Peptides against a protein of PDB entry 8HF1. Designs and how they scored, part 240

Target 1, 320 residues: chain A of PDB entry 8HF1
Amino acid sequence: NVMLYATKPTEVMVSFPHQEQVLTVTRLISAEIEKFYVSLDLMNIGVQPIRRSKSLQCLRDPSKKSFVKQLFNDFLYQMKEYGIYAASIAIISLIVEFDIKRRQAETLSVKLMHRTALTLCEKIRHLLVQKLQDMTYDDDDDNVNTEEVIMNFSTPKVQRFLMSLKVSFADKDPKDICCLVFVERRYTCKCIYGLLLNYIQSTPELRNVLTPQFMVGRNNISPDFESVLERKWQKSAIQQFRDGNANLMICSSVLEEGIDVQACNHVFILDPVKTFNMYVQSKGRARTTEAKFVLFTADKEREKTIQQIYQYRKAHNDIA

## One batch from the design tools (peptide; made by RFdiffusion4, then SolubleMPNN)

Design b2_p25_7_s1 (from b2_p25_7, 11 letters changed)
Fold by OpenDDE base, seed 2:
Structure b2_p25_7_s1 (fold): chain B 320 residues (1-320), chain A 25 residues (1-25)
Amino acid sequence: as target 1 above (320 residues)
Amino acid sequence: SIEYIDLDKLLEELEKKKEEEELKE
């Protein structure tokens, strides 16, 4: 009986300063979204025909005002948690989603609602891009994707994450890397994926080392055509990661659904660990020899985070 | 420089301190 001692991963905590990047642009964007919510509440969209597609209890009617507000609230969260650079990528996802819904709108009132949301997203995108360009002397869009711009317009959490990737993976063989990055929200997967693509391309030490992919949770797949494309993309992304064509996977709470992801040598938890299950499942993916499990915490929350991890370890040892 | 905190060592030190406190009571 070779007790394969499952080598416990080395657990590392990275602290970051809690700096609210109170930029004038973020306040302006927040104020424009609040004005839009007031306007949205005054819009009469009528009784939408309940398409009795029986099957998926998607609690969220994607055509309702509540869904529009949710997307902007998720954007505001991303801007706050990841910074202006990440927000400039996140807003593109909203533009795509509102354009699809505008085209699929069965009523003029719903079409107008999505058009108004789209116009706001275009304004927000312009404000974000302009702010990124203020650091670049040249008006070329390519100049906003430099390592310097990405770092300066990212939150301290994202800065520490990017620095940790550079330190961990600079000039390594891509075949020796199997990295997971856990985030809380599905939209964060796309946002951080886009940020990582640009960061890796701007960082010579990482260009031929890291190939990122992302996975989005199944629970939020609307039954629409977009969901079929997302499902196909997820299957392809998972397969690329299994085949070693991708060596960094960004994922949300999807791992709770038993997605068979290979054993990894690095696991990064970018967002706070909120549940025991998330801790055990994410840590349980760091199974290789000398695997690292990296947590990010604000300096102010360091003690609270340590106590939470202590409680999770104790609870895990009591069940094992 | 990034401050990397070895959480394993830190938690082991916390456990030892708790055990030492429990032994003093």
Scores: peptide ipSAE 0.405, ipTM 0.823, DockQ to the pose 0.704
Fold by OpenDDE base, seed 3:
Structure b2_p25_7_s1 (fold): chain B 320 residues (1-320), chain A 25 residues (1-25)
Amino acid sequence: as target 1 above (320 residues)
Amino acid sequence: SIEYIDLDKLLEELEKKKEEEELKE
């Protein structure tokens, strides 16, 4: 009886400098969103028709001004936490969402609100892309998706994450890699996925090594066609990861719901660990021999993070 | 250069220090 000692993963912390990217473009974008909020508050969208469906979905009416503000606040958070390059990908998701809501609008006032939001997103996209192009002095290669552009327009956290991937996986056999990347927010999964696709394609040592996928949490039980497509896509992404056709999975903390993901050799926590459950569940996926569990922390939050992990380890040992 | 901190080693050192402090009380 070989007692398979479940080898504990090696826990590693990567520190990054807290630099607020004080770019003129980020200030301009923030100011344009603030001006839009003032305009949005003055818009009379009327009394929204109470859809007869008593479902919990009526509480989160996406036609509400609050939902529009939430999407822009999530975008501002992403631009701050991940940088301008990530923001250029994130804004596309807002464009798609506002175009869908504009088309689904039952009233002219709601349609106009979503159209105004969409026009702002297009302006923001233009400002972001223009800023990414300002580094390409050579007129000929309009390709803003280079390793250099990605690194220069990413936050120190994202830079350290990408460098850690390159160091960990350069020139390795794809079959020897099973990597999870945990993020806090659902929208970050899509953004980091798009960033990784471009980074991997621009990094020769990773092009044939890493195949990323992403999973977003199931919480949009919108019975709409979009939720069916998202569910089909999630099922396909999970299956590709199980079959080894994808070897890096980006997921939000919502992995709580019983996704039978294989034992991984690398787990990256890109965002701060906020709960004991998140710590135990994410660490519990790093089960292979020589598995690594990697945390990212700002230098200013280093001591707080160490103390938090200490408390979580103690609490876990008291239950085990 | 990436600064990698071995949390296992660091936390084991912190635990030993606490045990040594508790033994002195």
Scores: peptide ipSAE 0.413, ipTM 0.827, DockQ to the pose 0.655
Fold by OpenDDE base, seed 5:
Structure b2_p25_7_s1 (fold): chain B 320 residues (1-320), chain A 25 residues (1-25)
Amino acid sequence: as target 1 above (320 residues)
Amino acid sequence: SIEYIDLDKLLEELEKKKEEEELKE
């Protein structure tokens, strides 16, 4: 009976101040999105054919107004949770999505809807980039990707995360690093990936040390809607991480469903742990002898988070 | 500076406090 004493990772909590970045630009962007919602509600897109897939899951037609609103709401959430620098990256994903939807539009009305959404995204991008440039003496777009700009225009949560990465991995051998970063939402994976690429490139101590990758979980709604390209990209990303060509993987909670990821020495939970499963599965990836499991919490939620982790730990010990 | 809280120690302290409270009742 070799009791495989699963070496428990060291659990660490990092606190951050709850500071809402009350920027005039964020208010302006929010107001422009709300104005767009009013205009969107007035748009006659006609009766969209309900593609009844045989599966009982109401396939939310991605051409519907509700999907457009969801993407902008997800963007607004990301701007609030991660800051305007992260928002400047997130808006590019919306631009790409709305351009694809515009090209795939079966009707002129749907095409116009996506075009209007795209125009708003371009305006938002300009407002964000302009605000990032306010700290740069040079009007060159390349100068907005400095460590200083990234840090100053990131939320305290993201600042603490980036600082924690720098402290944890500065000047280390890339081969000794196997890091997971868990985020709640799939769109956050791409945004944090883009932020990390720029941060690593601007941070000499992390250059050639961290090679990030991201995974967007399969859309549980229909594997058939996952583009062949997205599936190939996910397989490539996983393979790069397995082969050690990438040593930091950003993933949403959807990695919970059956992605065999190697044992990691660092696991960061960037967003609040909302479920017992997320706690157990993410912690269960930190399996090396000196593995660290790092949680981020707002100061105001610290006690609540501690009590929640206590309950999860107790429940986990009762099942084990 | 980043404030790092050792959750293992903190939770062990919380367990001890609960056990001490249960013993006082």
Scores: peptide ipSAE 0.413, ipTM 0.826, DockQ to the pose 0.711
Fold by OpenDDE base, seed 4:
Structure b2_p25_7_s1 (fold): chain B 320 residues (1-320), chain A 25 residues (1-25)
Amino acid sequence: as target 1 above (320 residues)
Amino acid sequence: SIEYIDLDKLLEELEKKKEEEELKE
């Protein structure tokens, strides 16, 4: 019985300054969303007919307004946590979702609601892109996807993450890389994936080194509503990562459901570790020789994070 | 520059300090 000594990963913490750079554009966007919520609350969309599909004990918000607010609240969170560059990618996901919902609308009032939300998203997109272009002398949209623009319009957390990727993986053999990036929210996976694609493409040292993929955890609310496309995408993404066709996987914490991912040499926790299970499961993926487990923390929360990790380690050692 | 903090070392130092404090109480 060769006790496979689970090699303990080296745990590293990366600190970042807590700079709430409140850009004027972020204030404007927040104010426009708040104005929209007031308008949304006044919208009479009628009672949606309860289609008796058996499995949908999903709280059909009869107004579908709660879902609209959830998407914008998630967007506001991403803009705050990851910066305006990430927000420019995140808003596209809202545009796609609201356009789908607009087309699927069973009533004119619901169609109008989603159209109004879509119009706001296009305005937000324009404000974000315009702000990204303020650093580029050339009006060409392609110039907003430079390493410089990405770095400048990312939060200190994301800047440190991107720098950490560059330092860790510059000019390495892609076969030697098996990296997981954990994020808290489902929508963040796609946002960070889009950001990483642009960053890798703009960074010669990472070009052809990192091949990112993303996996959204199963939506616990309604596995039945996971589009056949989304389920196919998840299976394909996992398979690409298993086959080595992707060497960096962005995952939401919902991967707690036992997605069997291979042992990785790098695990990045981009968002705060909120649960013991998340700590143990994410760390448990860093199992190769010289594996690294990297945490990101604001300087202000450093001591709190250290104490939390200490408690998690203690608890883990008491169970193991 | 990125500040990389060796969390393993830091936590070992924290454990030692707690053990020293518990021995003084």
Scores: peptide ipSAE 0.383, ipTM 0.809, DockQ to the pose 0.713

Design b2_p25_7_s2 (from b2_p25_7, 12 letters changed)
Fold by OpenDDE base, seed 2:
Structure b2_p25_7_s2 (fold): chain B 320 residues (1-320), chain A 25 residues (1-25)
Amino acid sequence: as target 1 above (320 residues)
Amino acid sequence: SVEYIDLDELLKELEKKKEEEKKKL
């Protein structure tokens, strides 16, 4: 019995300075969202018709207002954690969602609520794009997607992540790369995917090397809540990654037991490792002989992160 | 330059320090 010594991946930590991008634009956007919440609380949207499906009532907060606030809170988180460049991509997802909800509105009051949210998103998009253009001499939209603009308007965490990708993958054969990027939130997958597409296109050393895809983890919410389109996209993205047509996959959760993802040579954890299961399962995807498992930590949280990883390693060795 | 810290080296050093502290107690 050759015990296949599962080669433990090399675990690497990348530190970054905890600098909040205190831009005037981020303060303005936050203040506009808070004003919108006050206005939203004053809106009378009436009693929503209780559709008789008792079983689905428990998992969706039936408050259409709560869902609107959740989307803007997720946007504010993305702007804070990833920077204003990632926020300029994230706001497009909100625009699409609120336009769908506006068109599907059964009442004029609900239609007006989603229209007001959409108008705020359009204003936020304009403020973000204008700020990205302040560094470009030319008003052309293509000039905001340069490596320089992406780097300057990304948080130190995202800057270190992009630099780590460039150092790790510059001028490599695409076939030798199997990379996973783990993020905490479902919506972060889309904005980091869009950011990576633009960064790779602006970086000659990566343009023909990295082909990103994203996969949204199945919410523990009933499969009935995933759109047929999202399920088709997820299946297509997984298949492209299996076929080697994509070599970098962005994931919001540890892939459920049964998503047979190939043995990866790189695993990046972009957000803090919050659970033992996330640590073990994400690390367990780095299975090649020279696999790297890369963690990102703020300098202030470095010691705490090291102690947490030590505890997880100890707990894993006590079970194994 | 990106500073890369090898966690395997760092954690082995931390384990040695904790074992040395336990031997001094």
Scores: peptide ipSAE 0.341, ipTM 0.805, DockQ to the pose 0.746
Fold by OpenDDE base, seed 3:
Structure b2_p25_7_s2 (fold): chain B 320 residues (1-320), chain A 25 residues (1-25)
Amino acid sequence: as target 1 above (320 residues)
Amino acid sequence: SVEYIDLDELLKELEKKKEEEKKKL
């Protein structure tokens, strides 16, 4: 019985310059969202007609306004952290969510609130797409999905991530690749998935090499049709990754819930490692021989990140 | 070029320095 010594993954840190992309378009979008929040706070969405339960007073459902603000705050975060190109994909998810909520609205006031949010998302999408097109001097090629456009309108973090994928996987056999990409937020999974599809399609050396999938966290306990579709999609995505039909999986930190994912040869942590459990669980997926565990950090946070990883390694060695 | 920093080497050097500091105390 050869004791397969679980080879420890090589831990790599990639630094990136902290450049806030101070684009006029990002300032304009942020200002339009802030104006919308002022308008949203003034909106009387009225009392939701609670169905058959008698006596509970006219509680304003602050949860619906809070949810709208949460989606736009998550969008603003994605635009800041991943760039304008990623934001152009992220805004489509907001359009879909607000259109569903508009259709499901039981009251005219709630329907109008979601319609106003949707109109803002359409305006934001137009501003983003127009800015992506400003680099294409050739009027004929409306293709904003080139490697150059993706790279130029991505943050330094995303640029270094895409370069790391290209260097790691260019012209490799798809069967030799088992890659995980960890992100903090569930909405980032869909955004980075769409970005990777376009990047892989625009990059000849990665065409037919990388087949991405994504998993969103199970946080919607609501038994609604959306949760059934999301659960079906997750099961299909996991199965495709197990069968080798997908070789790159984008995950939110929610992989903690016992998803039996194969031993991977590459694990990328795109967002900051905030917890010891996230560090151990994500690193614990890099189990193959010569496995790599890659962290991304801003140059200004390099020392803080090194000290944090040192503390996590020490704590892990004290438990093992 | 992407600058790759080997954390295993860097952290091993940091451990060695901390052990040397503990031996001097």
Scores: peptide ipSAE 0.344, ipTM 0.808, DockQ to the pose 0.668
Fold by OpenDDE base, seed 4:
Structure b2_p25_7_s2 (fold): chain B 320 residues (1-320), chain A 25 residues (1-25)
Amino acid sequence: as target 1 above (320 residues)
Amino acid sequence: SVEYIDLDELLKELEKKKEEEKKKL
């Protein structure tokens, strides 16, 4: 029995300044969403016909208003946590979702609700893009995807993450890289994926080094509603990462479902580690020789994070 | 610059401090 000594990864913490840079644009966007919620609450969305599919009982907001509010709340979270550049990508995902829901609307009132949400998303997109362009002399949309714009309009957390990627992977052989990036929310996976695609493309040292992919966790609330397309895409993304066709995988914490991902040499935890299981499972993916497990923490939360990791290590050693 | 903090070193220091505190109680 070769006891495969599980190589303990080097655990690294990256601190970032807690800058609540409340930009005027973020205040305007938040205020427009709040006004929209007031209008949304006043919308008479007739009772949706309860189609008797057994698995659907839990998610049928009879008005579908709660789902609309959830998407905008997730967007507001992403804008706050990842910055304006990430928000400009996140809003596109809302536009796509609301357009699907608009087309699938069973009633004119629901169709109108999703149309109003779309109109707000387009306004938000315009405000975000305009703010990104304020740093570019050229009105060309391609000019907003520079390393400089991405870095400047990202939160300190995302800036430190991008810098950590550059320092860790600049001019390396792509075959020597197996990287996981853990985020808390499903929607963040796609947002950070889009950000990374643009950042890698704009960063010569990474352009041919990192090939990102993302994986959205299974929607535990409605696995039956996971579109056949989403399931196919998730399976394809995992396979590409297994085959080495992608060397960086962005995952939501919902990877609790035992997705056998390869042993990685880098694991980044972009969002706070909230549970012992998340700590153990994510760290347990950093198994190669010289593997790194990188945590990001705000300076103000540094001590709390350290104490939490200490407790998790102790608990892990008591079980092992 | 990115400040990288070795958590292994920092947690060993924290363990020592907690052991010293337990010896004072």
Scores: peptide ipSAE 0.320, ipTM 0.791, DockQ to the pose 0.757
Fold by OpenDDE base, seed 1:
Structure b2_p25_7_s2 (fold): chain B 320 residues (1-320), chain A 25 residues (1-25)
Amino acid sequence: as target 1 above (320 residues)
Amino acid sequence: SVEYIDLDELLKELEKKKEEEKKKL
């Protein structure tokens, strides 16, 4: 038994400046969402019939209003954390969700609530796209997907992430790449995936090198909320990554439960490491020779991040 | 350019500092 000394990955930290500047468009969008919340609180949608599925106890917002607010709060988070370009992709996911919920509405009042949310998302999408077009001379929607537009409308965190991908993978053999990207939130996987598709397509050095996929962890929310399509997509994405047809996987931190992903040579942690388990599990995927484990931190949080990683390493060594 | 900080080196220095602080107490 050659104890394969699990080669400890090289741990790297990338710092980024804290973005303090709030754009006028982001203030307008936030104000429109706040106005919508006031309107939403005044909406009488009646008592919703409690469907008897046992597993949904924690997610039965009997008003369905908390779920609507959660999606917009997640969007506001993505716009703040990843920038306007990522927000323009994230809003499409809200449009899809609210259109599904509108079609599934059991009452006219619930249908109207989801229609009003959808109309707000369409308005937000237009405000975002218009802001992306302000840098393009041509009014063509396809022209907003350039490397320049993506970089200029991304947060410093996302800019440093994209630069790190370009430096790490430019002109490499796709077979030599097995990359994981960890994000905190489920919906972040989809918007970062869409951003990466457009960035890779606009970056010749990464075109035909990186093939991204995304995987959303099983919500502790009943598999009843995951569309059959989302579950099929997850299985297909995992299989493509195992078969080497995809070489970059974006995943949420909820991968705790049993997704057997192969040993990776690159692991990127795009969001702050909030738990010991997240640190150990994500780092434990970087198992190849010369594997890299890359953390992103704001300059203001650098010292705190270093102390936190130190505590996690100590705790891991005390258990091992 | 992206500034990369080696966490392994930095944490090893932090361990040494904490051990030195414990020896001074």
Scores: peptide ipSAE 0.341, ipTM 0.809, DockQ to the pose 0.723

